# Ledger of designs, part 287: peptides against a protein of PDB entry 6GMG

Target 1, 331 residues: chain A of PDB entry 6GMG
Amino acid sequence: DSDDRVTPPAEPLDRMPDPYRPSYGRAETVVNNYIRKWQQVYSHRDGRKQQMTEEQREWLSYGCVGVTWVNSGQYPTNRLAFASFDEDRFKNELKNGRPRSGETRAEFEGRVAKESFDEEKGFQRAREVASVMNRALENAHDESAYLDNLKKELANGNDALRNEDARSPFYSALRNTPSFKERNGGNHDPSRMKAVIYSKHFWSGQDRSSSADKRKYGDPDAFRPAPGTGLVDMSRDRNIPRSPTSPGEGFVNFDYGWFGAQTEADADKTVWTHGNHYHAPNGSLGAMHVYESKFRNWSEGYSDFDRGAYVITFIPKSWNTAPDKVKQGWP

## One batch from the design tools (peptide; made by RFdiffusion4, then SolubleMPNN)

Design b2_p22_8_s1 (from b2_p22_8, 9 letters changed)
Fold by OpenDDE base, seed 5:
Structure b2_p22_8_s1 (fold): chain B 331 residues (1-331), chain A 22 residues (1-22)
Amino acid sequence: as target 1 above (331 residues)
Amino acid sequence: SENEKNAELINKANQEAIEKAK
């Protein structure tokens, strides 16, 4: 019951974390201990360690989305999302492949579509775009300069994003970031901001007007990236979970993983921070746990989801919630 | 709020998924 959610208590600023425990190739800890780590490692504003505020602790208490929320400074809007989809693979598998024993046609098509997404390439695309954006931000002191720089960078790279409309989430993402406008944030100065990345796992079959089969097994045509740009239209994502395929079966609506701005070139060595559920220490779900997973563990996802998107947003450079290096676990 | 509702839904499935992966 959502009513069981509790805001974790404040942790002393100088309290060191307890050791994380290994769990299935990832590091795991209780939310309160993550707060301790966060205060030691990620809390810094202008180089000064900060105690996690009550508001931030409340955001964090919402689970996986809470981790992204507290580190990005805003609830995820998911407007600037990237993925990679192999259209040729999809077509070939549909044409030449066969349903498994007991697999329906709809289930087969949904599975083939899911398998046609490449999480690593999607992540790489987001990193590429974030890099371009960061170059455009670096010496831009107003939004106009940023946009001009961005267009130039895209033209130089012959990137299809150069053809996006000015109203596209790609160009509007910065101006729509609350921290960009904040006095202690960007203060309307793009050069004070940096691009960061998080990931969302979700279900494709969210259209209530579609067939029951699509809701159960996925919509093969939904949430595909646009050719050339890799942009995913997330407007139809309403956080609707997968429909049960059997009585008593239930699925979760989404998962969020925080990457930030790590510079590790090897995707497999990148660390993704996420939570299991909302914090309910006195409820049936129990205390929230935070996981720091390698890319392989994160990108594997769950059967609850058949889509993964890599989303770009912005944070002030003065925040340390997205450092260039992230160490898994503690110590 | 809608955000709160959406955030609440994440919680149950991830734990179960992790447990299923055990």
Scores: peptide ipSAE 0.028, ipTM 0.701, DockQ to the pose 0.054; fails the geometry check
Fold by OpenDDE base, seed 3:
Structure b2_p22_8_s1 (fold): chain B 331 residues (1-331), chain A 22 residues (1-22)
Amino acid sequence: as target 1 above (331 residues)
Amino acid sequence: SENEKNAELINKANQEAIEKAK
């Protein structure tokens, strides 16, 4: 019950974390210990470490989304999302493949659609776009300069994003970032901001007007990236979980993983930070745990989800919540 | 808030998802 959520207590600023434990290729720890790590590694503002505030601890207590929330500084809006979908693979498998024994046609189509998404290519696209944005930000001291730079960069690369509307999430994302406008953040100076990435896992079959089969097994046509840009229209994502296929079955509404701005070129070596559930130390769910997973572990997701999106947002460069290198676990 | 409700719902489900993945 949501009523069992508790805000983790403050941790002393200089308290060092306890060792993380390995868990199925991931590094795992309890939320309080993550706060300790966060204060030592990620808390820095203008080079000075900070104690995680009560507000930040409250955000974190919301579980997987809380990790992204505390590190990005805002609740995820998911507006600037990217993915990669292999349409040829999808069509070919539908044509030449067959349902497994006991698999319905709808289940087969949903599975084939899920398998036609390429998580690595989706992530690569987001990184590519983030890189372009960062170049556009670097010497831009107002939004107009940023947008001009961005258009130039896109033109040079012949990127289809150059054709997006000025009001699209792609061009409006910076101006819609609260920390960009904050005096101690960007202070309306794009050059003080940097692009960062997180990922969301969610269910495609969220349309209540669609068939029950789509809600149970996925909507093969939903949340596909636009050709050329890789943009995913997330407007229909309402955090609706997969519908049960059997009595007593339940699914989670979403999962979030924080990547930030790691510079590791090998996608498989990148670290993704996420939580299991809201913090309920005195409740049935128990204490929140934080996981630091390699890309392979993150991108595998769960049966609860058939879509993954890689989302770009912005944080002030003065924040250290998105360092160029992330070390898995502790020490 | 709507965000709070959504966050709480997600967090409960994630534990089960992680347990299923083990």
Scores: peptide ipSAE 0.031, ipTM 0.720, DockQ to the pose 0.072; fails the geometry check
Fold by OpenDDE base, seed 1:
Structure b2_p22_8_s1 (fold): chain B 331 residues (1-331), chain A 22 residues (1-22)
Amino acid sequence: as target 1 above (331 residues)
Amino acid sequence: SENEKNAELINKANQEAIEKAK
């Protein structure tokens, strides 16, 4: 019951976190303790620690999306999304593979499609694009200069993104970022902003007009990246969960993981921060927990989802919600 | 808001999935 959601109380600015619980490559803690860590490590604006505001605590209380929300400064729009799909693998497995024992044709096709996505390559593409954007942001003091720089960078790299329409989320993402326009944020100066990354897991079979099999087992053709660019059309993502395959079975609508702007070159060593569910300390779900997971743990996902996207957005450089290095757990 | 409503639909399944993966 969504009515059980509670906003976590304020934590004193100087209160240190309790130790996180290590578990199978993850570090776990209750949401209140994450707020304490956040205030010590990620809260800095212009080099000064900040207490998490009531509004930010309310955002955080929504669970996995809340972690991305509080760190990015806005609810995820998911417009600039990247993935990698192996078309040759998909075609080969469909042609030469066979359903497992008890697996229907629809289940087989859905599974093969899911397995044809490469999470690491999708993440690498997003990092590549974010790097190009960051170079374009450097020394650009208006949007026109940023866009000119971006086009030049793409041309030099012979990147297919150079052919995107001016109205594409790729080119419009910066101007559509609220913090870019804020006086204490970007103040309309691109050089004060940086690109950051988060990830979303979701279900492909969301079309209500499609077959029941696609809703239950996935739509093999849905949410594939465009060749060359890696862009995923997210317009059909309506946060609809997977349909039950058996009585009593239920699935969640999405998961979000925050990466930010870590500089660790080894993808396997990057840290992803996410939550389990909305904060309901007095309800059946219980208190919200926050996880700091390595890439392998994050990218594995759950059976609830058959798609993963890596999304680029922007935050002010004055924020410390996306540091170069993220330490897992506490201390 | 619609965003808030959608965010609140996150349920126990994520926690259970994490626990099962341990």
Scores: peptide ipSAE 0.027, ipTM 0.700, DockQ to the pose 0.078
Fold by OpenDDE base, seed 4:
Structure b2_p22_8_s1 (fold): chain B 331 residues (1-331), chain A 22 residues (1-22)
Amino acid sequence: as target 1 above (331 residues)
Amino acid sequence: SENEKNAELINKANQEAIEKAK
């Protein structure tokens, strides 16, 4: 029950974390120990370590989304999302493939759609766009300059994003970032901000007016990226979980993984930070755990989800929640 | 908030999913 959620206690600023433990290719620790690591490594504002505030600890306590929340500084809006979908693969498999034994047609179509997404290409697209945005931010001291730079960069690369409407999440994302407007954040200066990436896993079959089959096995047509841009319309994502296919079966609504702004060129070596569930040390779920996973472990996801999106947002450059290099685990 | 309510729902399922993935 959500009523069992507890805010983790404060950790002394000088408290060093205990060693993380390996867990199936991941580094795992309890949330309190992650707070210790966070204070030592990620808490820096203008180069100075900070104790995680009560508000930040409360955000973190919400589980997987809490990790992204505390590091991005805001609850995820998921407006600027990217993915990669192989339309040819999808069509060919639907035409030439066959349902597995015992698999319904709807289940087959949902599975084929899920398998037609390429997580690595989706991630690379987000990184490409984030890089373009960072170049546009670098010497822009107002939003107009940023937008002008962005359009120029896109034109030079012949990127289809140049054709997006001015009101598109792509162009409005910066102005809609609270930390951009904060005095101690961007202070309305784009050059003080940088693009960062997180990922969301979710269910495609969220339309309540759709067939039960789509809610159970996925909607093959939902949450596909637009051709050329890779943008995913996330407006219909209402955090509705997969519908049960059998009595007693239940699914989770979403998962979030924090990447930030790592510069590691090899996707497989990038580190993704995420949580298992809300912190309930006195409840049935127990204490929240934080995982630092390699891309392979993160991108596999769970059967609860048939979509993965890579989302761009912004944080102040003065924050160290998105360093160039992330070390997995501790020490 | 609505966001907080949504966040709370995630927490139960991820533990089971992670354990199943182990």
Scores: peptide ipSAE 0.028, ipTM 0.670, DockQ to the pose 0.056; fails the geometry check

Design b2_p22_8_s2 (from b2_p22_8, 9 letters changed)
Fold by OpenDDE base, seed 1:
Structure b2_p22_8_s2 (fold): chain B 331 residues (1-331), chain A 22 residues (1-22)
Amino acid sequence: as target 1 above (331 residues)
Amino acid sequence: SKNAENAALINKYAQEAEEKAS
């Protein structure tokens, strides 16, 4: 069904955006107008505005993942993911709680597991780790210096991440970032890079060999963060949507939200940029829309998803796709 | 498929807006 996807046309570099539509804490616009805003606000390389390239417009056209793709410079790999799970709450609710009227045991367990995740604490953990990484990147002119700095920072903070394997996504993330190796990017200089954050919503019940109940109502044991580190093993995430519980019911495979590197300390005031679906102006889905949401609106998610992960990656400091301050809408 | 199954998001955003407006 991706056959109806089209690449949005180029927008003149100096074309100003039309006003966004405000709606209950969100700002909404069509993808073409987002391209105009992106060129005015986020396109800067070394302080100079750039027209969004055909390749970048092609990436953007993929919808929610496209927004993260164009701003991060690569398709999301989701390898360095964080979350927060309250194990005590989960155990207590399972022991002392009861299924609602008409709720199956599997549905009850899935719901309790979902409710035991704390999106705000997961986001805070990712921000904490990104800050440590940014300090380690500062004044490091090769990967060895970066890794040494990172280990020192973790030791000083008594962080459990210091015990991770050298081959873990945590330590290998920088070297595996294409823009780090690019001449006009990091040029193999860690001090030219900065850590950025995006979020993914997805379904826990993706194991095809598991019970139908887990696929319909969630797998309570899947995609939990490791104690101490907050790291989530994303290796089993295959973009499989929730199974329908009734005839005609369908669920979305994933959602992505771009945060970048905002410095706003209040999580509730942070802005998350995301898209609805791939761009199909001549198809049944219609034109792609882009949303700028507050954290509360983003983190709430949908019944399609029972997991949220906060992922760290890297971009060159010369890019303006992750500014310190993001404003909703236009103007 | 990368994002082919995201058709439901439009309706959900619209529905949320309608629910908040009521």
Scores: peptide ipSAE 0.040, ipTM 0.715, DockQ to the pose 0.039; fails the geometry check
Fold by OpenDDE base, seed 5:
Structure b2_p22_8_s2 (fold): chain B 331 residues (1-331), chain A 22 residues (1-22)
Amino acid sequence: as target 1 above (331 residues)
Amino acid sequence: SKNAENAALINKYAQEAEEKAS
């Protein structure tokens, strides 16, 4: 029941976190303890710790999306999303493969499509693009300078993104970021901003006008990245969960994982922060828990989802919600 | 609510994994 959501109480600014608990390769804690960690590690504005505000605590209380929300400063729009899809693998498997015993054709095609996505390559593409953007931001003091720098960087790298329309989410992402326009944020100065990354897991079969099979087993053609750019059109993502295949079966609508701007070159060593559900300490779901997962644990996902996108947004450099190094758990 | 439908997915699958490992 959505009505059971509660905003976690404030935590004293100097309260240290309790130790996190190991959970299948993840570090786990209750939401209030994450708030304590967040205040010690991620809350800094211009180098000073901040107590998590009531508004931020309310955002956080929404669960997995809440972690990304509080750290990015805005509800995820998912407009600048990247993935990697092996078209040759997909075609070859469809042509030469066959359904498993008891597997329908639709289920087979959905599975093959899911398996044709490479989460690591998708993540690497997002990191590559974020790096290009950060170079373009570095000495740009207005949006025009940023865009010019970005185009130059893309041209130098012979990147297909250079051919994107000026109205593309790729070029419009910065100006559409609220914190860019805020006086205490970017103040319309690109050099005060940095690119950050989060990930969303979701279901491909969201088109209600499509076949029931696609809604149950996935739409093999949905949410594929554009060749060359890796951009995913997320406009049709309406947070619709997978359709049940049996009575009583239910699936979750999405999952979000926060990466930020870690500089760890080894993808497998990167830390992803996410929540299990909205905070309902007095409800059936119970208190929200926050997880810090390695990439392997995050990218594995769940059967609820057959797509993973890696999304770029921006935050002020004065925020410490996306440090170059993230330590898993506490202490 | 924006995220009201997000269930305890991690706990569910962790439990299933534990059961399978037992």
Scores: peptide ipSAE 0.030, ipTM 0.680, DockQ to the pose 0.051
Fold by OpenDDE base, seed 3:
Structure b2_p22_8_s2 (fold): chain B 331 residues (1-331), chain A 22 residues (1-22)
Amino acid sequence: as target 1 above (331 residues)
Amino acid sequence: SKNAENAALINKYAQEAEEKAS
């Protein structure tokens, strides 16, 4: 019940976090303690610590999406999404493989499709593109200069993204970022912005006009990246969860993980911040918890999801919500 | 393995949040 959601109270600006606790290889804490960490580490605007505002605390209270929301400054639109899919592996396994004992054909195909996505390569593609975008931003003082720089960078790398339409999410992402237009944000100056990354886990079988089997076991053909670009068409993602395969079974609609702009070259050492559910301290779900997971823990996902996308957006460089280095847990 | 708290993931109210943020 939405009525159970509570906005976490304000935390004093100088209040230090309590220690995080280990949880299945992750660092875990309650949302109020994450706010304390956030104020100490991520809250800085123009180098000055800020108390998390009531609005930001309200955003955060929505759970996993709230973590990405508060750090990116906007509700995720998921328009500029990347993934990697091994088509040869998929075809080969379908041809030469067979369903496991008790596994239906649809379940087999859904599983094979899920396993044909390479989360690490998808993440690396997003990082590659973000790097190109950041180079294009660096000395661009208007959108036209940014776009020109971006096209040049793509041409130099022979990147298929150079062929995208001018109205594509790839080229329109910056202009569609609210913080880019804000006086205290980008102020319409691309050089004041930087590309950041978050990830979304979701279910492929969201087409209500498709077979029940696809809704239960996945749609092998849905949400595949375009060849060459790695772009995923997210327009059909409507936050529809996996259909139950047995009585009493239920699945979650999505999960979000915040990466930001970490410079750690080893993907396995990168930290992903995410929440479990909306904050309901007086409800059945209880208080929201925030997790800081390594890439392996994040990318593993849950059975609720068979797709992972890595999404690029932008934040002002004056924000410290996406630092070069993220330390897992506290202290 | 998925812990009990993560098993209780519920983000269905995100659509409401999106509407509010618009």
Scores: peptide ipSAE 0.029, ipTM 0.637, DockQ to the pose 0.342; fails the geometry check
Fold by OpenDDE base, seed 4:
Formats: sequence, structure tokens, C-alpha cells
Structure b2_p22_8_s2 (fold): chain B 331 residues (1-331), chain A 22 residues (1-22)
Amino acid sequence: as target 1 above (331 residues)
Amino acid sequence: SKNAENAALINKYAQEAEEKAS
């Protein structure tokens, strides 16, 4: 119950973190210790460390989404999302494959669809687009210049995104970013902003008007990327969890992982920061924990989810919440 | 509220670690 959520207390600005606990490729710690790390490593504004504010601590307390929220500076809107789907693989497996023993047709189709998504290619697409956007931002001092640069970059690369409507989340994302308009943020100067990436895991079978089987086993046709662009229409994502397949079974609504703007070329070496649940130290769930996972660990996901999207947003370059290099754990 | 609905993640990561350790 979200009513048990508690805002973590403030941590002294100069308090150093305790060591993280290693766990099968992940580094894990309690939320208060993450706040300590965040203040030492990620809190910098214009090169100066900042204590995590009460508001930021409150955002963080919401769990996995809270990690992305505090680091991006806004609640995730998920409007500019990318994925990769192998249509040929999907069609081939549906045609030539067979349900496993005890697997229903709906389960089979849902599984095949899930397996037809390529998390690595989806991530790479988002990184590619973020790179293009960053080039367009670099010397643009107004939105018009940014958009012109972006269109030129896309044309040079023969990227299908060049054909997106001007009102598309792709072109409107920057102007819709609150920190872009803030005086101490972008101050309406695109060159002061940079593209960042986070990931969301969620369930495809969210349509209440669809069959029970789709809600239980996935909707094979839902949340597929558009050909050429890789854009995913996230408008139908309402944070509805997978429906139980047996009595007493329950699934989580979503998961979020923060990547930021790491420059590590090897996807497998990138670090993803995420939380397990909302902070409830006096409740049944207990204290929130924060995990720093390698891409392999992040991209595996859970049976709760059959979709992964990689989302682009923007933060001011003056923020250090998305450094070029992220070190896993502490020290 | 939007925020209340979006806080319902459970401790999957700890469970995974326990399962792998067993």
C-alpha cells in the first residue's frame, strides 16, 4: 500500500556512503546510503555538490520510478520511447513454432512476441538517436536552430525520424522539458541541455477491452516500434500490471532503470540504476533499496513484464546526474 | 493520485538474489 510510503531523512552533505553489497553483477544498498552516494557523485550543479532536497527525497521514495525521477528532474512521461522488434523472427516462430507442453496458444504467442524484442538493439537505437540530438543541441542557442540542426542530421543519415510531424514527441520533447525553461537549467538555450536515456519495463496486455488471455499472457501486437524510426507509441501504457494467471498471483506494474548519458561503447559495461519498491521502513515491504546493475542484469527483466522501452529525455549539462562514466557500487 | 499508483513495485531484485544464492 502506497500509504506506507515515507520520505527518507536528509543525509549530511559530506557523509560518505557505506560500501554497497555485491549481488550477482549488481551493487545494492539501502536508499539512505544511495542518497549519500548521490550527494557525493551526482548532486553537482555547476560543479558544486548539493544536498538532496526534501522534494527530491520524496521523489526518490517512490521506488524504481523515483530513481529516474530524481535524476531526470521530472516524473517520467515516456513519450519519446524506442524499441527493436524482429518482425521476421516473430512471423517465422508463429508459423513454424509450436506451443510448449502445457502452453496455451495465447501463452505461446505472447512469449514469441516478447522474445522477438531485442533489448540491446532497442538500447542502441536510443543511443543513436540521443547522439544525433546531442549534435543538434551542441551549438544551437534557440529551439529553431536545434530543430534545423536535428533535421539536417537526420537527413544526412537518411533517418526515418526526419519524416516525423513537428508535433511529434521527437521534436517537441525538448520544449516540453521543464528544466529547459528554468533559468538555472537550460534557460531556453538548447546548447545547455543534453539528451539522456532511461528504460521502462511494462506489460503489453493493458487493454481492458481485450481478451482475458491477452491480459494474462500478453498482447503480441501491442507496443511495437514503428518501422524505420523505432518509435513506440506509449499512449496506451497506463501502468496496468499483468493479470494473474492463478489465484493469489500478483504482478508489479512497471520497472524503471536510469542510464543517463554514459559514453561506454560496450552496452554490457553500462550501468543501470533502479529501485526495488517505494520506501516503507515501517511497513511490510521495508526500506527501499537501490540497485546498480549491468545492462545484462537490467535487460533480463522479469516475468511481470513483456515490453522494454528506452526513453530519451533531457537534462541541463550543469547537472551531474548523467555523467559520462558511472561507477558501479561503492567504493 | 498518479504518484500513488506508480509506487507499487515489490522487492523482485532481492528475491532474485535469494533464488540465485540458494
Scores: peptide ipSAE 0.029, ipTM 0.681, DockQ to the pose 0.081

